# Designs tried in a protein design run: peptides against a protein of PDB entry 6FRK. Part 29

Target 1, 411 residues: chain A of PDB entry 6FRK
Amino acid sequence: NEEVLNAMLKEVCTALLEADVNIKLVKQLRENVKSAIDLEEMASGLNKRKMIQHAVFKELVKLVDPGVKAWTPTKGKQNVIMFVGLQGSGKTTTCSKLAYYYQRKGWKTCLICADTFRAGAFDQLKQNATKARIPFYGSYTEMDPVIIASEGVEKFKNENFEIIIVDTSGRHKQEDSLFEEMLQVANAIQPDNIVYVMDASIGQACEAQAKAFKDKVDVASVIVTKLDGHAKGGGALSAVAATKSPIIFIGTGEHIDDFEPFKTQPFISKLLGMGDIEGLIDKVNELKLDDNEALIEKLKHGQFTLRDMYEQFQNIMKMGPFSQILGMIPGFGTDFMSKGNEQESMARLKKLMTIMDSMNDQELDSTDGAKVFSKQPGRIQRVARGSGVSTRDVQELLTQYTKFAQMVKKM

## One batch from the design tools (peptide; made by RFdiffusion4, then SolubleMPNN)

Design b1_p10_3_s4 (from b1_p10_3, 5 letters changed)
Fold by OpenDDE base, seed 5:
Structure b1_p10_3_s4 (fold): chain B 411 residues (1-411), chain A 10 residues (1-10)
Amino acid sequence: as target 1 above (411 residues)
Amino acid sequence: VFEILKLLSE
């Protein structure tokens, strides 16, 4: 039993390291999971795998929760939000996404470009802000970010703006001069919240970078960017641990709408490769699709058919940014988000649906559709001929279905 | 993600 536990924990630790979780956090998680698992309950023939998975999930939830309530803006107050982060972290894009998020919620929102270091920073912010119809401030001639930030904050305070977002300079290297400049800006404008923007793709460097920012400025919130379906979310845990600050939002793509409030459970589920079934359910419910209750009930009971997958694909095709939805489907996030355009992903879904259109009700309504096909290989050939695809394409669909159905059964 | 679940699943 202890050997089996140690083997499974080794695999979990390897997977977390491969997900760019910091080695210290992985070690701590391993120790916490070992302490949380009752070996006697494991001996009683309970699903050892489900128990370990639950223990790992619970400890990851604790690692993402800093135990500090996230800052929220006060309605009718002038809330100053300062952004900090490295160049290329998506900081400037994230400022625009956050501004747009609050604007859509009916907040009077504005943007300030205090990035004097990067040529064209103000033009980029102006372009993004203008496209979103967000008021902006900056200078082409002023080189002191403290002056720009102070003047911009004062201007927008006098105009009774509720959300005042200040974008700062980012450098490619952590230079002491940049950190001193950020501190001077923070002292001058006295922000109500300092947001550290982190790129999820930087992997093991997340801890050291997040710590360097927290040691210089009072980071109170984290936003993780580039959480497209290929991004390893493990760096987010390192940022929370280093900053002791909650993740408030995530960036999931390049579009201004590719931005959502952080949810712990969906994020950990996705990190563990369980997908974001809750977020999928929430998005599906937002669409007011009548058949959603029946699907949700089946998913809660661990039942998933090829018909249920077909209905999900129909729903996905009705939903907006397809990349976000695919990244929420268990098993589709890694394999389907090839570097291809949203159009290629849609074409793949349409192809899969066309394959399923050639299936019969017995195949579609089976709780183990893959087993129906495995028992009678002639069904694969029939479906392949009916849909005009290869037998390999049908097998790939059945493999994806099997992966998804196994995830639903583990919920 | 699937590799993590595979590893968690093994």
Scores: peptide ipSAE 0.000, ipTM 0.348, DockQ to the pose 0.020; fails the geometry check
Fold by OpenDDE base, seed 4:
Structure b1_p10_3_s4 (fold): chain B 411 residues (1-411), chain A 10 residues (1-10)
Amino acid sequence: as target 1 above (411 residues)
Amino acid sequence: VFEILKLLSE
């Protein structure tokens, strides 16, 4: 039993390391999981794999929870939010995303560009803000970020803005001059929240970077960016551990709408490849997709057909951005998305739909479509020929369907 | 998808 536990924990630890989880956190998690698992309960015939998965899930949830309540803006107050982070972290883009998020929620929101170091920073902010119809402030002539930030904050306070977002200068490296500038800006504007923006794609460097910011600036919130890329989100755990600050939002793409409130449970579920059920519910609600009551009723009865899957693919294809939605669906693991851009993911769905277009009604409407194909392998060859794909491609589709159908049956 | 998700969330 201990050997099996150790083998399974080794696989989990490897997967977490491959997800950019810091080595120290992975070690600590391994120890915590070992301590949380009752070996006697494991002996009693409980599914050892489920117990380990649950223990891992529980310990990952704890790693994302800093034990500190996230700052939230107060309605009817002037909330000053200062952004800090390295150049290339997505900080400036994230300022616009956050401003747009609050504006869509009916907050009077504005942006201040206090980045005097990067040529064209103000033009970039102005472009993003104008496109989103967000009021902005900055200077082409003032070189002191403290002056710009102070004047901008004062202006927007006087105009009764509720959300005042200040973008600061980034550097390519951690420099003492950057931290001094950030402290001077923070002291001048007295922000209600300091948001550290971190690029998740830096992997194992997340801890060191986040710590360096926290040691110099009173970071109260974290935003993790580029979670749509190669980053599996393990860097988020490092950010929380280093900053002892909650993740408040995540950036999930390049579009201004590719931004969502951080939710611990969905995030960990996604990290473990269990899918992001809540995030997909929220996303579907935001898209105002018609509730297919007929599908709900089928799913309540544990029924899921290839036709039901096809209809879901059609719905997904109507939903943008496609990459985010697929990554939320259980069983469409990161592997379906990890090998391509959004266009390739769309092409893959179209390919799957084309395969299903070559299926007959008996195959599509069977409550056990995989069994229909397994009993008569000649159907796979027919569908493959009809759709111009390999028999392997059809088998991969059926494997995906089987995973979905098994999830639905367990509901 | 939403419905699958509602059911998976219950």
Scores: peptide ipSAE 0.007, ipTM 0.426, DockQ to the pose 0.027
Fold by OpenDDE base, seed 2:
Structure b1_p10_3_s4 (fold): chain B 411 residues (1-411), chain A 10 residues (1-10)
Amino acid sequence: as target 1 above (411 residues)
Amino acid sequence: VFEILKLLSE
């Protein structure tokens, strides 16, 4: 029994290391899992694999929980949020994403560019802020980030802003000069929260980087960026362990809306390749698909039409990057959609919708659409001509529809 | 939506 446990734990440890989980954390996890598993319960014929998976999941959840409550802004107060992190971590982009997130929630939000080190930092922030209609402050002439940050914070406090985000200079390396500058800015503006932005794609370097920031600056929150497909997210565990600070948000892409509140359970589920069913449900619910209740009711009755499929394709197109949605489905590994496959998948969806646009209401609203076409093959030729596709393309659509309708009947 | 995405990925 101990040999079987050790073999299974070795596989899990290998998978976690491949997911960029720090070797020290993986060792600690292995010890904690061994201590949490009652070997006597494993002897009783319980599904050893499920027990180990549950123990691993539980210990990973503990590793992501620093035991500290995340700071939250207070409505009607002036909340100063200072961002820190290396250059290229996505810090500046994340400032804009966080500002946009709060603005969309009805917070009076602004951005301050205190990055005087990087040429064009203010122009980049200004472009992002202007596009999102977020008020901003910065200077083209002032070189002291303390002055810019202080003036900007004072200005926006006087204008009764609720969320005041300060972007600071990054460096390419952990340099003492960067940490001194960050401390000077922090002392001048007295932020309510200091957010460390970490790039998940740096893998095993996440711990050392996060520790270096925490040892110098009072980091209270973490945001993990570049969790788009390639970064397996193991670096997030290292950041929490090093900073002892909660992850508050994650960046999931390059768009300003590719930003979500961190949820522990979905994140660990995704890290283990279990998918994010909860996040998928939340995204589906956030779409306010006005007809979701009517669709759910039809699905419960085993009714699925070509129109229902068309509406679902429209909904999928509204959900954003298809790669992100697939990465939320259990058993779909991150490898399934290279960036090239997303555009191709969206083009395929659009093609299917264009075929359906050439169908009539009788064809679209039939509970057995495939049978309507099979009884009158001339309909396939009409639809093919109307949509500029082959009769084979229409038959492929009908085959997909039939597979869906069969799945719905089994639900 | 989930089942649709699953089938589109096949």
Scores: peptide ipSAE 0.010, ipTM 0.522, DockQ to the pose 0.129
Fold by OpenDDE base, seed 1:
Structure b1_p10_3_s4 (fold): chain B 411 residues (1-411), chain A 10 residues (1-10)
Amino acid sequence: as target 1 above (411 residues)
Amino acid sequence: VFEILKLLSE
């Protein structure tokens, strides 16, 4: 039994190391898991794998909890949020994502570009802010980030902004000049929260980087970026361990909507390859699919129309990168959708939607859409001509619809 | 949505 436990723990430790979990944390986790497992309960015929998995899950949850309550902005107050991090960490993009997140929640949000070091930093921020309709401040002529940050914060305070996000300069490496600049900016603007932005793709370097920032700047929150299909997110544990600060958000892709509040349970589930059913449900619910309740009611009654299928395709297209959605489904490994397959899948969905755009309301709203077409084959030819596709393509769509409608009837 | 994703993965 102990040999089996040690073998399984070795596999788990290997998988965690491959997920960029720091070697010290993996060692500590192994010891904690080994101490938490009752070998007698393992002997009693309980699924040893489930018990180990549960113990590992519990210890990973502890590692991502710094024991400190996350800072949250106060409604009706002026909340100054300063961003710090290396160049290429996704800091500037994350500022825009956070601003957009709060704006969508009904907060009066603005962005300040205090990055004077990177050429085109202000143009990039301005482009992102303009696309999202977020007010912004910066300078093309002022070279002192303290002056820009101070003037921008003062301006937006006077205009009664609730969320004032300050993007600061990064560097390619940790430099004393960067930390002095960050401290001068922080002292001038007196931020309510300092957010460290970390790139998860740097793997084992996450600990050293996070520690260097925490040793110099009073980091109170962490945002982890580039948690796409390739970044397994183990670096997030290193960031929490080094900063002793909570992860507040994660960046899951390049789109402005590829940003979500950090949730411990879903994150650890995904890290272990268990999938993220809760995150999938939450993401589906966040889409505020206006007719989700009506759809759920129809599904409960075993009703599914071509219109309902069309709306679901629109919803999938709104969820962003299909690879991220699949990565939330248990048993769909990240390898299943290479970046090439995503574009092909989206093109396939668009083609199916284009076919349905040539259908009439009677065809779309029928609870047995396939039977409507089977009774009057002339409808298939009309839809095929209207959408510029073959009659075979329309028949394939109807076959897919029939499979879905049969699944819904079995639910 | 889940079943749609499953069918799109096939």
Scores: peptide ipSAE 0.016, ipTM 0.541, DockQ to the pose 0.103

Design b1_p10_4_s1 (from b1_p10_4, 5 letters changed)
Fold by OpenDDE base, seed 1:
Structure b1_p10_4_s1 (fold): chain B 411 residues (1-411), chain A 10 residues (1-10)
Amino acid sequence: as target 1 above (411 residues)
Amino acid sequence: DSLEELLKLL
């Protein structure tokens, strides 16, 4: 039993290292998991794999919790949020995403560009802000970030903004001049929160970077970016460990909507390749498709039609890159994340929708669509001819629908 | 659970 435990823990440790989890944290996790597993319970015929997975999950949840409550903005107050982090971390994009998030929640939000070091920083922020209809401040002539930040904060305070986001210079490396500039800006504007933006794709460098920022500036929150790509998010654990600050949001792509509140359970589930069902449900629900409430209510009543399935396929197609959606589904491993499989999966959905476009309202709106087709096989031949597909393709669609409708009836 | 099982069947 101990040999089996050690072998399984070795596989988990390897997978966590491949997920960019810091080697020190992986070692500590291994010892904590070993100490938490009762070998006698493992002998009782319980699924050893599930027990180890649960123990690993529980210890990873503890590594993501810094034991500090996340700062949250106060409604009806002026909340100044200063962003810090290296150039290329996604900091400027994340400022816009956070501003847009709060704007969609009915907060009066604005953006300040205090990056005087990077050429075109203000133009980039202005472009993002204008696209999202977010008020912005910056200068093409002022070179002191302290002056820009102070003037911008004062302006937006006087205009009664609730969320005032200040983007700072990131530089290419950790430099004393960068940290001094950040301290001068922080002292001038007195931010309610300092957000460190970390790129998850830097892997094992996350710890050293996060530590260098925390040692110089009072980082109170972390945002992790680039969790859509090859980064499995293990660097986030390093950021929490180094900063002692909670992750408040994650960036899951390049789009302004590719931004979500950090949830511990879904994040750890995804890190372990268990999928992110909750994040998928939340992302489907955040797509305010007027029909989504009506669909959820039908699903609660065990009703599911071919039309409801068609609408779900439309929703999936609207959720953005299909690779991100698939990466949230348990059992769609990294092999489905190849760019080739995304186009094929989208083409498959589009083919299924084209078959349904050849169905009539009686077929689409039936609570037992498969039974409608089984009672009158001539319908299959009509739909097949109408959509330019085989009768087999229509039968495969009806078989998938039947499986879904049976699951919905078991809810 | 069920949207998950739904998406696993796609």
Scores: peptide ipSAE 0.007, ipTM 0.467, DockQ to the pose 0.119
Fold by OpenDDE base, seed 3:
Structure b1_p10_4_s1 (fold): chain B 411 residues (1-411), chain A 10 residues (1-10)
Amino acid sequence: as target 1 above (411 residues)
Amino acid sequence: DSLEELLKLL
């Protein structure tokens, strides 16, 4: 039993190291999992793999929880949020995403560009802010980030803004001059929250980077970016461990909507390759898809029509980049998340919808749509001709529908 | 479990 436990823990430790989890955290997790597993309960014939997975999951959840409540803005107050992080971390894009998130929630939001070091930083922020209709401040002539940040914060305080986001300079490396500049800006504007932005793709460098920021500035929140790439997000554990600060949001792509509140359970599930079903459900619910309650109620009754499948495909297409949805679905491996496969997957959904557009209401609204077509094969030929596809393509759609409808009946 | 299997087929 101990040999089997050690073998399974070796596989889990290898997978966590391949997920960019810091070697010290992996060792500590291995010890904590060994101490949490009762070897006598493992002897009782319980699924040893599920028990180890649950123990690993529980210890990873503890590593993501710093034991500190995340800062939240106060309504009707002026909340100053300062962003810090390396160049290329996605800091500037994340400032715009956070501003847009709060704006959509009915907060009076603005952006300040205090990045004087990066050529075109202000133009990039201005472009993003203008596209999202977010008020912004910055200078083309002032080179002191302290002056720009102070003037911008004062301006937006006087205009009664509730969320004032300050983007700072990033450098390519940890330089003392960058940390001094960040500290001078922080002292001048006295932010209510300092957000460290970390790129998940930097792998094993996450701990050293996060520690260097925390040792110089009072980081109170973390945002992790580039979780849409090959980065499994193990560096996020290192950031929490080093900063002792909660992850508040994650960036899941380049679009302004590719931004979500951090949820511990979904994130750990995704890190372990278990998928993010809860995050998919929550993202589907955050999309004001008025039709979701009615569908969930039908699904609870084991009813699933071709129309219900069509509406689900419309909903999936409205959720944005299909790669994000696939990356939340358990068992869709990273190979399906390549940018090339996203367009192909969207084209496939659109083809299936075009086939269903050639169906009649009797076919679409039948609780056994496949049986309607099996009883009258001439319907398949009509739909195939109407949609410009083969009879095989229609049969493949009906086979897929039948698999879904059988699963819904087992729910 | 059943919703997880359903999502694996999408």
Scores: peptide ipSAE 0.007, ipTM 0.454, DockQ to the pose 0.201
Fold by OpenDDE base, seed 5:
Structure b1_p10_4_s1 (fold): chain B 411 residues (1-411), chain A 10 residues (1-10)
Amino acid sequence: as target 1 above (411 residues)
Amino acid sequence: DSLEELLKLL
């Protein structure tokens, strides 16, 4: 039993390391999981796998929770939000995404460009802000970020703005001069919240970078960017551990709408490659599609058919920004999206639906559709001919279905 | 592969 536990924990630890989780956090998680597992319950023939899964999931949830409630803006007040982070972290884009998020929620939002170091920073912010119809402030002539930030904050306070976002300079190297400049800006504007923006793709460097920012400025929130790429988000755990600050939002693409509130359960599920089934269910529920209650009930019962997958693909095609939704479906993760634009992803789903249109009701309504096809290989050839695709394309669909159906059975 | 291995663990 202990050998089986150690083998399973080794595989979990390997996959967490490959998800860019910091080696120290992986070691701590391994120890915490070992302490949380009752070996006697493991001996009783309980599903050892589900028990370890639940223990790992529970410990990852604790690693994402800093035990501190996220700062939230107060309605009818002037809330100053300062952004800090490295150059290339997506900080400037994330400022615009956050401003747009609050604007869509009916907040009076504005943007300040206090990045004097990067040539064209103000033009980029102005372009993004203008496209989103967000008021902005900055200078082409003032080189002191403290002056720009102070003047911009004062201006927008006097105009009764509720959300005042200040973008600061990022650098490629952690230079002491940058950190002193950030501290001077923070002291001058006295922000209600300091947001550290982290690129999920920086891997093992996340801890040291997040710590360097927290040691200089009072980081109170984290935003993780580039979760649409190959980054599994394990660096987010390192940022939470180093900053002791909650993740408040995630960036899931380049569009201004590719931004969502952080949800712990979906994020850990995705980190573990379990997909964001809860976030998919929540997004599906937000659409008020009448067929969603029946699906949620089937999912709760661990039932998932090829028809249920087809209906999900139809719903996904109705849901808008397709990149975000595909990244929530298990087996349609980062590798499905990384190879193509949104149009190619839509074309792939339409191809999968066309394959399913050539299936019969017995195949579509089976709770083990893959087993129906495996028992009678002639079905694969029929469906392939009917849909004008290869037998390989049908097998790939059945493999994706099997991955999803196995996951739903584990819920 | 690692995610499949984690899903093969989970």
Scores: peptide ipSAE 0.000, ipTM 0.378, DockQ to the pose 0.021
Fold by OpenDDE base, seed 4:
Structure b1_p10_4_s1 (fold): chain B 411 residues (1-411), chain A 10 residues (1-10)
Amino acid sequence: as target 1 above (411 residues)
Amino acid sequence: DSLEELLKLL
């Protein structure tokens, strides 16, 4: 049993290292998982794999939890949020995403560009802010970021803004001059929250970078960017460990809407490749799709019909850009997310729905829809003729449904 | 896996 445990833990540790999880955290996780697994319970015939996966999941949840409550803005107050991070971390884009997020939630939100180092930083912020209809402040002539930040914060405080986001200069490297500038800005504006923006794609460098920022400024929140790329998000664990600060949001693309509140369970599920069912459920719930509770309850009971699949496809079509849904799904890289592939994917979804529109209630409502078709192959030919597709297309849909229904039964 | 399978269903 110990050899089997060690072999499975080696696979998990390898996968976590390939997910850019810091080697020290992987070692600690391995020891914690070993200590949490009762070898006697593993002997009693419980699914050893499920037990190890649960123990790993539980320990990853603990690694993402810094044990401190995330800062949240107070309604009707002036909340100053200072952004810090390296150049290329997505900091400026993330400022706009956060501003847009709060604006959509009915907060009076504004942006300040205190980046005097990067040529065109203010033009970029102004362009993004104008597109999103977010009020902004900055200067083309003032070179002191402290003056710009102070004047901008004062202006927007006087105008009763609730969310005041300050974007600061980034550097390509950790420079003492950057940290001095950040401290001067922080001291001048006295932010309610300091957000460290980290690029997930920097892998093993996440710990050292996050620590260098935390050692210089009172980082209270982390935002992780570029989780749509090749980065599996293991660097996020390093950021939490180094900053002792919660992840509050994640950036999942380049679009202003590719930004979501951080949720521990979905993130760990995605990191482990377990699929983001919970994030899908949450995104579905945010869309106020009335039938979500009934679907969740059916899924919990291991019931899944062709009608339930059709309703999920309707929900997916209502969720907006298929790109955002695809980015939540493990194994669909950015190459599948080209605008051409989104239209093709939506056309394919519509084709599958058109096939299901040619099914009868007995076929749609069967808990074993594939068996209904396998027992009476003439149904496949009827549905194919009714939907104008090949019998192969119907068989592919049924094969797909069968795989999903088998997963739902294993959940 | 489940959502990857849901998309393999697409």
Scores: peptide ipSAE 0.005, ipTM 0.393, DockQ to the pose 0.117

